# Designs tried in a protein design run: peptides against a protein of PDB entry 3OGK. Part 202

Target 1, 307 residues: chain A of PDB entry 3OGK
Amino acid sequence: ATPDRLSRRFPNLRSLKLKGKPRAAMFNLIPENWGGYVTPWVTEISNNLRQLKSVHFRRMIVSDLDLDRLAKARADDLETLKLDKCSGFTTDGLLSIVTHCRKIKTLLMEESSFSEKDGKWLHELAQHNTSLEVLNFYMTEFAKISPKDLETIARNCRSLVSVKVGDFEILELVGFFKAAANLEEFCGGSLNEDIGMPEKYMNLVFPRKLCRLGLSYMGPNEMPILFPFAAQIRKLDLLYALLETEDHCTLIQKCPNLEVLETRNVIGDRGLEVLAQYCKQLKRLRIERGADEQGMEDEEGLVSQRG

## One batch from the design tools (peptide; made by RFdiffusion4, then SolubleMPNN)

Design b1_p27_2_s3 (from b1_p27_2, 8 letters changed)
Fold by OpenDDE base, seed 5:
Structure b1_p27_2_s3 (fold): chain B 307 residues (1-307), chain A 27 residues (1-27)
Amino acid sequence: as target 1 above (307 residues)
Amino acid sequence: MEVELNVEPTAAQQKVLKKLEELRKKR
């Protein structure tokens, strides 16, 4: 469909989802620059789609100018922006969005590639937004944003239910977790083992409603921090955990209400057996190929196609 | 039950997986 045909057919469109690249591009089978540009769509949105409140760009090229135009055109009417696996923008584009769209409820840039200029976008969001429900910059590389801004967002946004972040030291998020009283989902962060302080993370207090969780680099020493609320866990993202097969078995046994598991093939057939035994509410299982396959000659760490 | 098996990670996933591997080697 062309942008002009869309607006003519659906002038009162409230939600738009655009997919610019095939799945093959996600796996580096197609050059990154082959994807569709959002520019003609943003132009059409700005001119003719005046009721649009939700925009989802998936695998598209998005410039700062595109984001600026979108932000100014929709302003406080924009409730949802998802830059899902997009590229071509900088944090200036994000700044424009949060500056002009002060009532945004969902901001996602998961797996997007961008140039980071500063952390102002998150600061601006923290200073002016009270509507945020979902913030997701999972699998992104931010080095200039502040965990204090996340804490401020949590204090100001009472409806904040899902937050996914990059490589924040988890201890820097203590204030965030205390403030985020209604948080149900958290993914990301960074757990850094300290051989000299094995209990470094044992005093972490998670939000009481937390039931969907994925902590990056969580090893067997850190895993016990989940045990007090393991029975309420509905979704686990273990894709980037430092858990072996037996660690998976230990954790899974403590999560009888697990509905969604995302992990690597390190779970093995043994982990799958334990999962089947203890997790009777399981609805979705995602298994990714991990780097672990290149080093483990041992058959025990592989999910066999026999099941 | 829905089972999703992904054989090839995204570029972003590959970066994290590499970091994960490095961390494993240090433990």
Scores: peptide ipSAE 0.218, ipTM 0.811, DockQ to the pose 0.727
Fold by OpenDDE base, seed 1:
Structure b1_p27_2_s3 (fold): chain B 307 residues (1-307), chain A 27 residues (1-27)
Amino acid sequence: as target 1 above (307 residues)
Amino acid sequence: MEVELNVEPTAAQQKVLKKLEELRKKR
């Protein structure tokens, strides 16, 4: 459907999800000539979709101008913005969103590519928002944002339940975790092994309600920090953990209430057997091919060339 | 139970995987 057709058919639309590359079933709904740009949709939202509260762009090109227009058009009525695998914007666009949409509950930019100018967007969010429930910039690279702003957000947003971040050193998030009393989900951060300080992370205190977790670069030495609350874990993201097959087996065995596991092929057949044995409530399993197979394919490729 | 098998990582995922490999080599 074209934006104009959508607004004419659904003038009271509250939620919009756009996908730049629709699955085959949605191909007939998005004109091919629109490419991946959100601009015509933002124009239609601004003019005709006055009840829109939730916007989800997936694999779309989004400019700062598009974000500014959307922000001003929806203002405090915008409750959800998801920039899922989007590109074309800068942190100025994010600043516009958080400046104008002060009651936003969900802000997602997971796997989006953007130009980082400064950390003002997160600071503005920290200073003025009290409604935030979900903040997700997982798989992004922010170098200019402050962990102190995350702490402020956690303190001010009592309904904050899910936070996914980029490469923050986990120890810089201690204040955040202390403030985030209702946090149920955390993903991202960076665990940095220090050979001279093997217990660097052992005193890390997580929010009491935490049950969905994915710590980036967690190795077998850091894994024990999860053991005190492993029984309450319902979702694990191990996609970017530094765990081998045996480490997976050890952790999975401690998580009898696990409902969702996301991991790489390194789990192996043995890890899957352990998962089946100990995790009877498992609802979803995601397995990605990691670089671990490229090493094996290169080794198999080397063996096949020697043969 | 829903099983999702993904064969091709996104560019962002590839970057993190590369970093992960680098960290593995240092450990």
Scores: peptide ipSAE 0.233, ipTM 0.817, DockQ to the pose 0.510
Fold by OpenDDE base, seed 2:
Structure b1_p27_2_s3 (fold): chain B 307 residues (1-307), chain A 27 residues (1-27)
Amino acid sequence: as target 1 above (307 residues)
Amino acid sequence: MEVELNVEPTAAQQKVLKKLEELRKKR
């Protein structure tokens, strides 16, 4: 489809999702310049799609100029922006979005590749937004953003229900968790084991409504922090947890209301058996092949075709 | 029940997996 054909056919379009590069391009199998620029679409949005509230770009090339044009064209009418596995922009583009789209409810940049100039975009969002419901920069690396801005967002955005972050130290997010009273979903962060302080995380207080969770680098020593509310957990992301097969079994047994599990093949056939036994509400299971295969000589850590 | 088996991680996922491996070796 061409942008001009879309606007002519759907002048009152409220939601647009564009898919650019095939997944193979992420593996350098397809040239980066393969048909994936959002520029002509942003031009069309700016000129002709005046009712557009939701934009989702997946695997597209997005420039700062594209984001600036989109931001100015839609302003407070833009409720959702998803930059899903996109590239080509900097944090200046994000700053433009949050500056001009002050009523944005969903901001996603999960797995996007960008140049980080500063943390101003998150600060601006914290200072001016009260509408945010979903913030997702999962699987990104920010070094210049402040956990205090995230706390401010939680305090000011009473409808904030889902937050996915990069590699923040979890202890730096204590204030965020305290402020995020309505938070239902949290993914990311970083748990850092301290041999000298094994109970480093035991006093963490999570939001009372938290039911979808993925803590990066959570090992068996940190896993007990979930036990007080394990019965209310509906979704677990264990893709980046440091849990072995037996740890999976231990945690799964404590989550009888689990609906979605995302994990690696380390769960093994044993973990799948336990999952089937204890998690009768399970709706979705995602298993990624991890590097676990190279180190696990133990047959128990592999999901067989029987599972 | 929907079962999704992914064989190939994204570039971002590969970075995290690499870090995960490094952490496992230290543990």
Scores: peptide ipSAE 0.224, ipTM 0.811, DockQ to the pose 0.719; fails the geometry check
Fold by OpenDDE base, seed 4:
Structure b1_p27_2_s3 (fold): chain B 307 residues (1-307), chain A 27 residues (1-27)
Amino acid sequence: as target 1 above (307 residues)
Amino acid sequence: MEVELNVEPTAAQQKVLKKLEELRKKR
């Protein structure tokens, strides 16, 4: 489809999802330039799609100029922007979005690659937005953003229900968790083991409504922090947890209401058996092939073709 | 029940997995 054909056919379009490079392109099966730039689409959005409130770009090249044009064209009418596995922009583009789209409800840049200039975009969002419901920069590398801005967002955005972040130290998010009273989903962060303080995370207080969770680098020593509310967990992301097969079994047994599990092959056939036994409400299971296969000499860490 | 099996991680996932491995080696 071409942008011009889209606007002519759907002048009152409210939601647009564009998919660029398929996952197969990562395997050199499709030319790298397939799907290309969002620029023609942003031009069309700006000129002809005046009812558009939701934009989702997946695996596309997005420039700062594209973001700036989109931001100015849609302004407070833009409710959702998802830069899903996109590239080509900097934090200046993000700053433009949050500056002009002050009523944005969903901002996603999960797995996007960008040049980080500063943390101003998150600060601007914290200072002016009260509408945010979903913030997702999971699997990104922001080094210049402040956890304090995230706390401010939580305080000001009472409808904030889902937050996914990069490598914030979890202890720096204590204020955020206290402020995020309606938070249902949290993913990311960084749990850092300290041999000298094995219990450093045990006093971590999570939002009362939290039921979708994924803590990065959570090991067996940190896992007990979930036990008080494990029965409340509906979705668990263990893709980046430091849990072995037995740890998976231990945690899964405590999550009888689990609906979605995302994990790696380390769950093993044993973990899948435990999952089947204890998680009768399971709706979705995602298993990623991890590097775990190369290091585990023992058969227990692999999901077999039979499992 | 929907089961999704992904054979190869994304580039972002690979980076996190690499970090994960490094952390495992330190434990």
Scores: peptide ipSAE 0.237, ipTM 0.820, DockQ to the pose 0.688

Design b1_p27_2_s4 (from b1_p27_2, 11 letters changed)
Fold by OpenDDE base, seed 3:
Order: structure tokens, then sequence, then C-alpha cells
Structure b1_p27_2_s4 (fold): chain B 307 residues (1-307), chain A 27 residues (1-27)
């Protein structure tokens, strides 16, 4: 589809999702630079799609200028921006979005590649936004943003229900979790084992409504922090957990209401059996091939094609 | 039930998995 054809056919379009790269690009079959630039679409949005409130760019090239134009064109009418696996922008583009779109409810940049100049975008969001429901920069590398700004967002945005972050130390997010009273989903962070402090995370208090969770680098020593509310967990992201097959079995047995599980093949056939036995509400299972497979040809952590 | 088996990771996922392995080796 062309931008001009879209606006002619749907002048009152409220939601737009663009996919620039085919799935085959995930297999390195298509050059990384293969993708649509959002520029012609942003131009069309600015000129002709004046009711657009939701924009989702997936695998697109997005410049700071594109983001600035979009931000100014839609301003407080923009409710959703998803930069899903996009590239070509910097944090200046994000700053423009949060500066001009003060009523944004969903801001996603999951798995996007960008140049980080500063943490001003998150600070600006914290100072001016009260509408945010979903914040997702999972699988990104922000080093200049402040956990304090995340706490401020949680305090000011009463409808905040889903937050996915990069590698923040989980203890730096204590204030965030305390403030995020309505949070249902959290992914990311970093659990860092300290041999000198085995109880480092045992007193961590999660939001009461938390039911979708993915803690990065969670090992068997940290896993017990989930046990008090494991029965209310509906979604687990264990893709980046340090759990072995037996640890998976232990956790799964405690999550009878689990609906979605994302994990690596370390779960093994045994973990799948336990999952089938204890998780009768399971709706989705994703098993990703981990790098750990190269060494586990003989270990219990392989999901066989027969299972 | 939707089951996705043996999904190939994205480049970002591969990098994350590498970091995971590096941490595992340090423990």
Amino acid sequence: as target 1 above (307 residues)
Amino acid sequence: MEVELDVEPTAAQEERLKKLEERREKL
C-alpha cells in the first residue's frame, strides 16, 4: 500500500500499523537496511490522517526528523506510538515525542536500535505525562535514564499497567514498584546475585496486581521471591532467566493459573510434562532455542520433536 | 493453545542470551 492510497481510502484512520521488513529478515536473508522508511508515511499522516491516534512501526527506518514531524502533527491526539524493532533514530526523537505528545498512553521501543544521547526523554515524560498506561523499552540499552524518573511516572500515571525495561538493577526499582499500584506487567530489570548477601532480593515488594512477569537473570536463588504470588501469575517470560529444567518444574508447579509461558528449550520434555500437568489454563507456549543448546546435546534440557 | 517451538531469536535476543551466558559463567 502507498501512503496516498491509504489516506484516500481511510481518511478517518485512527490506527496505523506498518511492517517494513518481512519475517525472512529475521533469518539474515534480507540485508539489515532492507526496510521502508517511515518518512513518506509520516508526511501523509501529517497532511491527511488528522484523526490518527495510534501508530505502530515494525521493522522500519525511523529518523529523528520523522519522529519530530509525527509528534508535532499529532501532538496530544497521539495515544500510541510503537517503534517495534525499528532503527535510525536517537533519544532526541524520543524527546520530541514525549514533549509534544503529553497524553500518550502507550510508548514502545522494544528491540529498537538507536543512539542514546541522554536521558532527557524519560525525564520529560516523568514531568508532564499522567496518561501513560504502557511503557516498553524492553531489550534496549539505555544507560543514561534514571530509575527515579520511572518512579515519578509510576506515581503520576495512575493507569500504568505494563512496564518493560532494560537492565536496571531491581533494587533501584523498589520505589517504582511501590508507586506503581496498578501495575499488572513487568519485564526486564537485572537480578544480580551477591554471594555476600544471599537475601538481597527476599524483601522485594512487587505491586499487588502483578500477574505478568519476566525478570532478567533470575536464578534459582532469586526465584523464591515469586512464590508468595505465584498463584496469581498468568504470564511468565523466562527467556532470560537463569533457570535449569528442575527450576522450571518447581516454578511451573506453583503457577496453576499460567496462561502464557515464554522460555528456552532448557525447559525440556520434563518441564513440558509438568506444564501440562499443573497449568490447565495455558493458552500460549513459546520455546526459543537458546545458545545453551550447543553444550546440552546430552542434557535433560532438550525439547524433543517427539514431545 | 498456541505453541511456537524452536523460534529463532532476533539479533537483540541473541545478544541478550549471550549476556545471560556470560553471567552464568561468573556465578
Scores: peptide ipSAE 0.247, ipTM 0.820, DockQ to the pose 0.735
Fold by OpenDDE base, seed 5:
Structure b1_p27_2_s4 (fold): chain B 307 residues (1-307), chain A 27 residues (1-27)
Amino acid sequence: as target 1 above (307 residues)
Amino acid sequence: MEVELDVEPTAAQEERLKKLEERREKL
């Protein structure tokens, strides 16, 4: 479909999702410039889609100018913006969005590639937004944003239920977790083991409603921090955990209400057996092929096609 | 039950996995 045809056919469109490129498997087969620019769509949104409140761009090229135009065109009517695996913008574009769209509820930049100019966008969001429900910049590399702004967002946005972040030191998020009283989902952070201080993370207090979790670099020494609330966990993302097969078994046994598990092949057939035994409410299982070169030598760390 | 096996990682995921391995080797 072309932008102009879309607006003529659906002038009252409220939600738009665009996919610019196919999945990673086909990425090498398609020219980089093939249908990937959001510009013509943003132009059409700005001119003709006055009821649009939700925009989802997936694997598209998005410029700061595109974001600025979108922000100004939709302003406080924009409730959802998802820049899912997009590229071509900077944090200036994000700043424009949060400056003009002060009632945004969902802001996602997961796996997007961008140039980081400063942390002003998150600060602006923290200072002016009270509507945010979902913030997701998982699998991104921000070095200039402040954990304090996340804490401010948590205090000001009472409906904040899902937050996914990059590699913040988890101890810097203590204030955030304390403020985020209604948080149900958290992904990201960074657990950094200290051999000299094995109990570094044992005093972490998570939000009481937390039930969907994915902590990056969580090893077996840090895993016990989940045990007090493991029974309420519904979703685990272990893709970037430092857990071996036995560690998976230990954790899974403590999560009888698990509905979604995402992990690597390190779970092994043994882990799958334990999962089947203890997690009777499991709805979705994702097993990603990890580069666990060491796991290829250990038969227990591989998922067979028999499972 | 929905099962997704051997999902091809994105470039960002591959980079993250590489970082994970590097950390694992240091522990």
Scores: peptide ipSAE 0.237, ipTM 0.813, DockQ to the pose 0.661
Fold by OpenDDE base, seed 2:
Structure b1_p27_2_s4 (fold): chain B 307 residues (1-307), chain A 27 residues (1-27)
Amino acid sequence: as target 1 above (307 residues)
Amino acid sequence: MEVELDVEPTAAQEERLKKLEERREKL
């Protein structure tokens, strides 16, 4: 479909989702520069889609100019922007979005590739937004943003329910968790084991409503931090946890209300058996192929076709 | 119930998995 055809057919469109690159591009089978540019769509949005409040670009090429145009065109009417696996922009583009779209509720840039110039975009968001419900820059590499801005966002955005971040040290997010009283979902961070301080994370306090969780680099020593609220957990993302099969079994047994599990092959048939036994409310199971296949000669870490 | 098994990671996910392995080796 062309942008002009869409606007003619649906002049009152409120939500737009564009998919620019084939799924195969996610596996580096197609050059990153191959795919759809959002530019013609942004032009059409600016001119003809004046009721558009939700934009989702998936695997698109997005420039700072595109983001700036979109931001200015929709301003406070933009409620949702999802840059899902997009590329071509910098943090200047993000700054434009948060500067002009002060009532944005959902901002996502999960798995997007960008050039990081500074952390001003998150600071600006923290200073001016009170509407944010979902913030997601999971699987991104921001090095210049401040955890303090996340805390400010949590304090100011009472409807903040889902936050997914990059590799922030979890201890730097203590203030964030304290402020995020209504947070239901958290993914990302970084648990950094310190052999000299095994209890480094034991005093970590999570938001009371937290029920969807994915902590990066969580090992068996850190896993107990979840036990006090494990019965409340409905979704676990263990894709980037440092848990072995037995650790999976231990955790799963403590999560009887688990509805969604995402993990790697390391769960094994044993983990699946435990899952079936203890998690009767399970609705979705995703098992990703991990590097674990290369090292585990032992059958225990593989999900067989029999399971 | 929706079940997805042996799903291939995206490029970004694969990179993250490599980082995971690197951390595992350091522990």
Scores: peptide ipSAE 0.322, ipTM 0.870, DockQ to the pose 0.837; fails the geometry check
Fold by OpenDDE base, seed 4:
Structure b1_p27_2_s4 (fold): chain B 307 residues (1-307), chain A 27 residues (1-27)
Amino acid sequence: as target 1 above (307 residues)
Amino acid sequence: MEVELDVEPTAAQEERLKKLEERREKL
């Protein structure tokens, strides 16, 4: 489809999702005319799609100029922006979005690659937004943003229900978790084991409504922090946990209301058996092939074709 | 139930998995 055809056919379009080619192709020889650039679409949005409130770009090339144009064109009417596995922008583009779209409810840049200039975009979001429901920069590498801004967002955005972040030290997010009273989903962070402080995370308090969770680098020593609310967990992202097969079994047994599990093949056939036994409400299972196959001497950490 | 098995990781996921392995080696 072309942008002009879309606007002519759907002048009152409220939601647009554009999918680019697979990311593997983006790093290879991609012709300029393959439709991977959002520029012509942003131009059309700005001129002809004046009711558009939700934009989702997946695997697209997005420039700061594109973001700036989109931001100014839609302003407070923009409720959702998802930069899903996109590239080509900097934090200046994000700053433009949050500066002009002060009523944005969903901001996603999961797995996007960008140039980080500063942390101003998150600070600006924290200072001016009270509408945010979903913030997702999972699997990104922000080094210049402040956990304090996340706390401010949590305090000011009463409808904040889902937050996914990069590698923040979890202890730096204590204030965030205390402020995020309605948070249902959290993914990311970083659990960093300290031999000198084995109970480093034991007193971590999570939001009471938290039921979708994915803590990065969570090992068996940290896993017990979930046990007090494991029965209310509906979704687990264990893709980046440091759990072995037996650890999976232990955790799964404590999550009888689990609906979604995402993990690596380390769960093994045994973990799948335990999952089937204890998680009768399971709706979705994702098992990704990890590097675990190269280091595991024991076949127990592999999902066979039987599973 | 929806089951997705042996999904090919994205470049970002591969990098994350590499970081996991590095951390495992340090523990």
Scores: peptide ipSAE 0.248, ipTM 0.818, DockQ to the pose 0.656

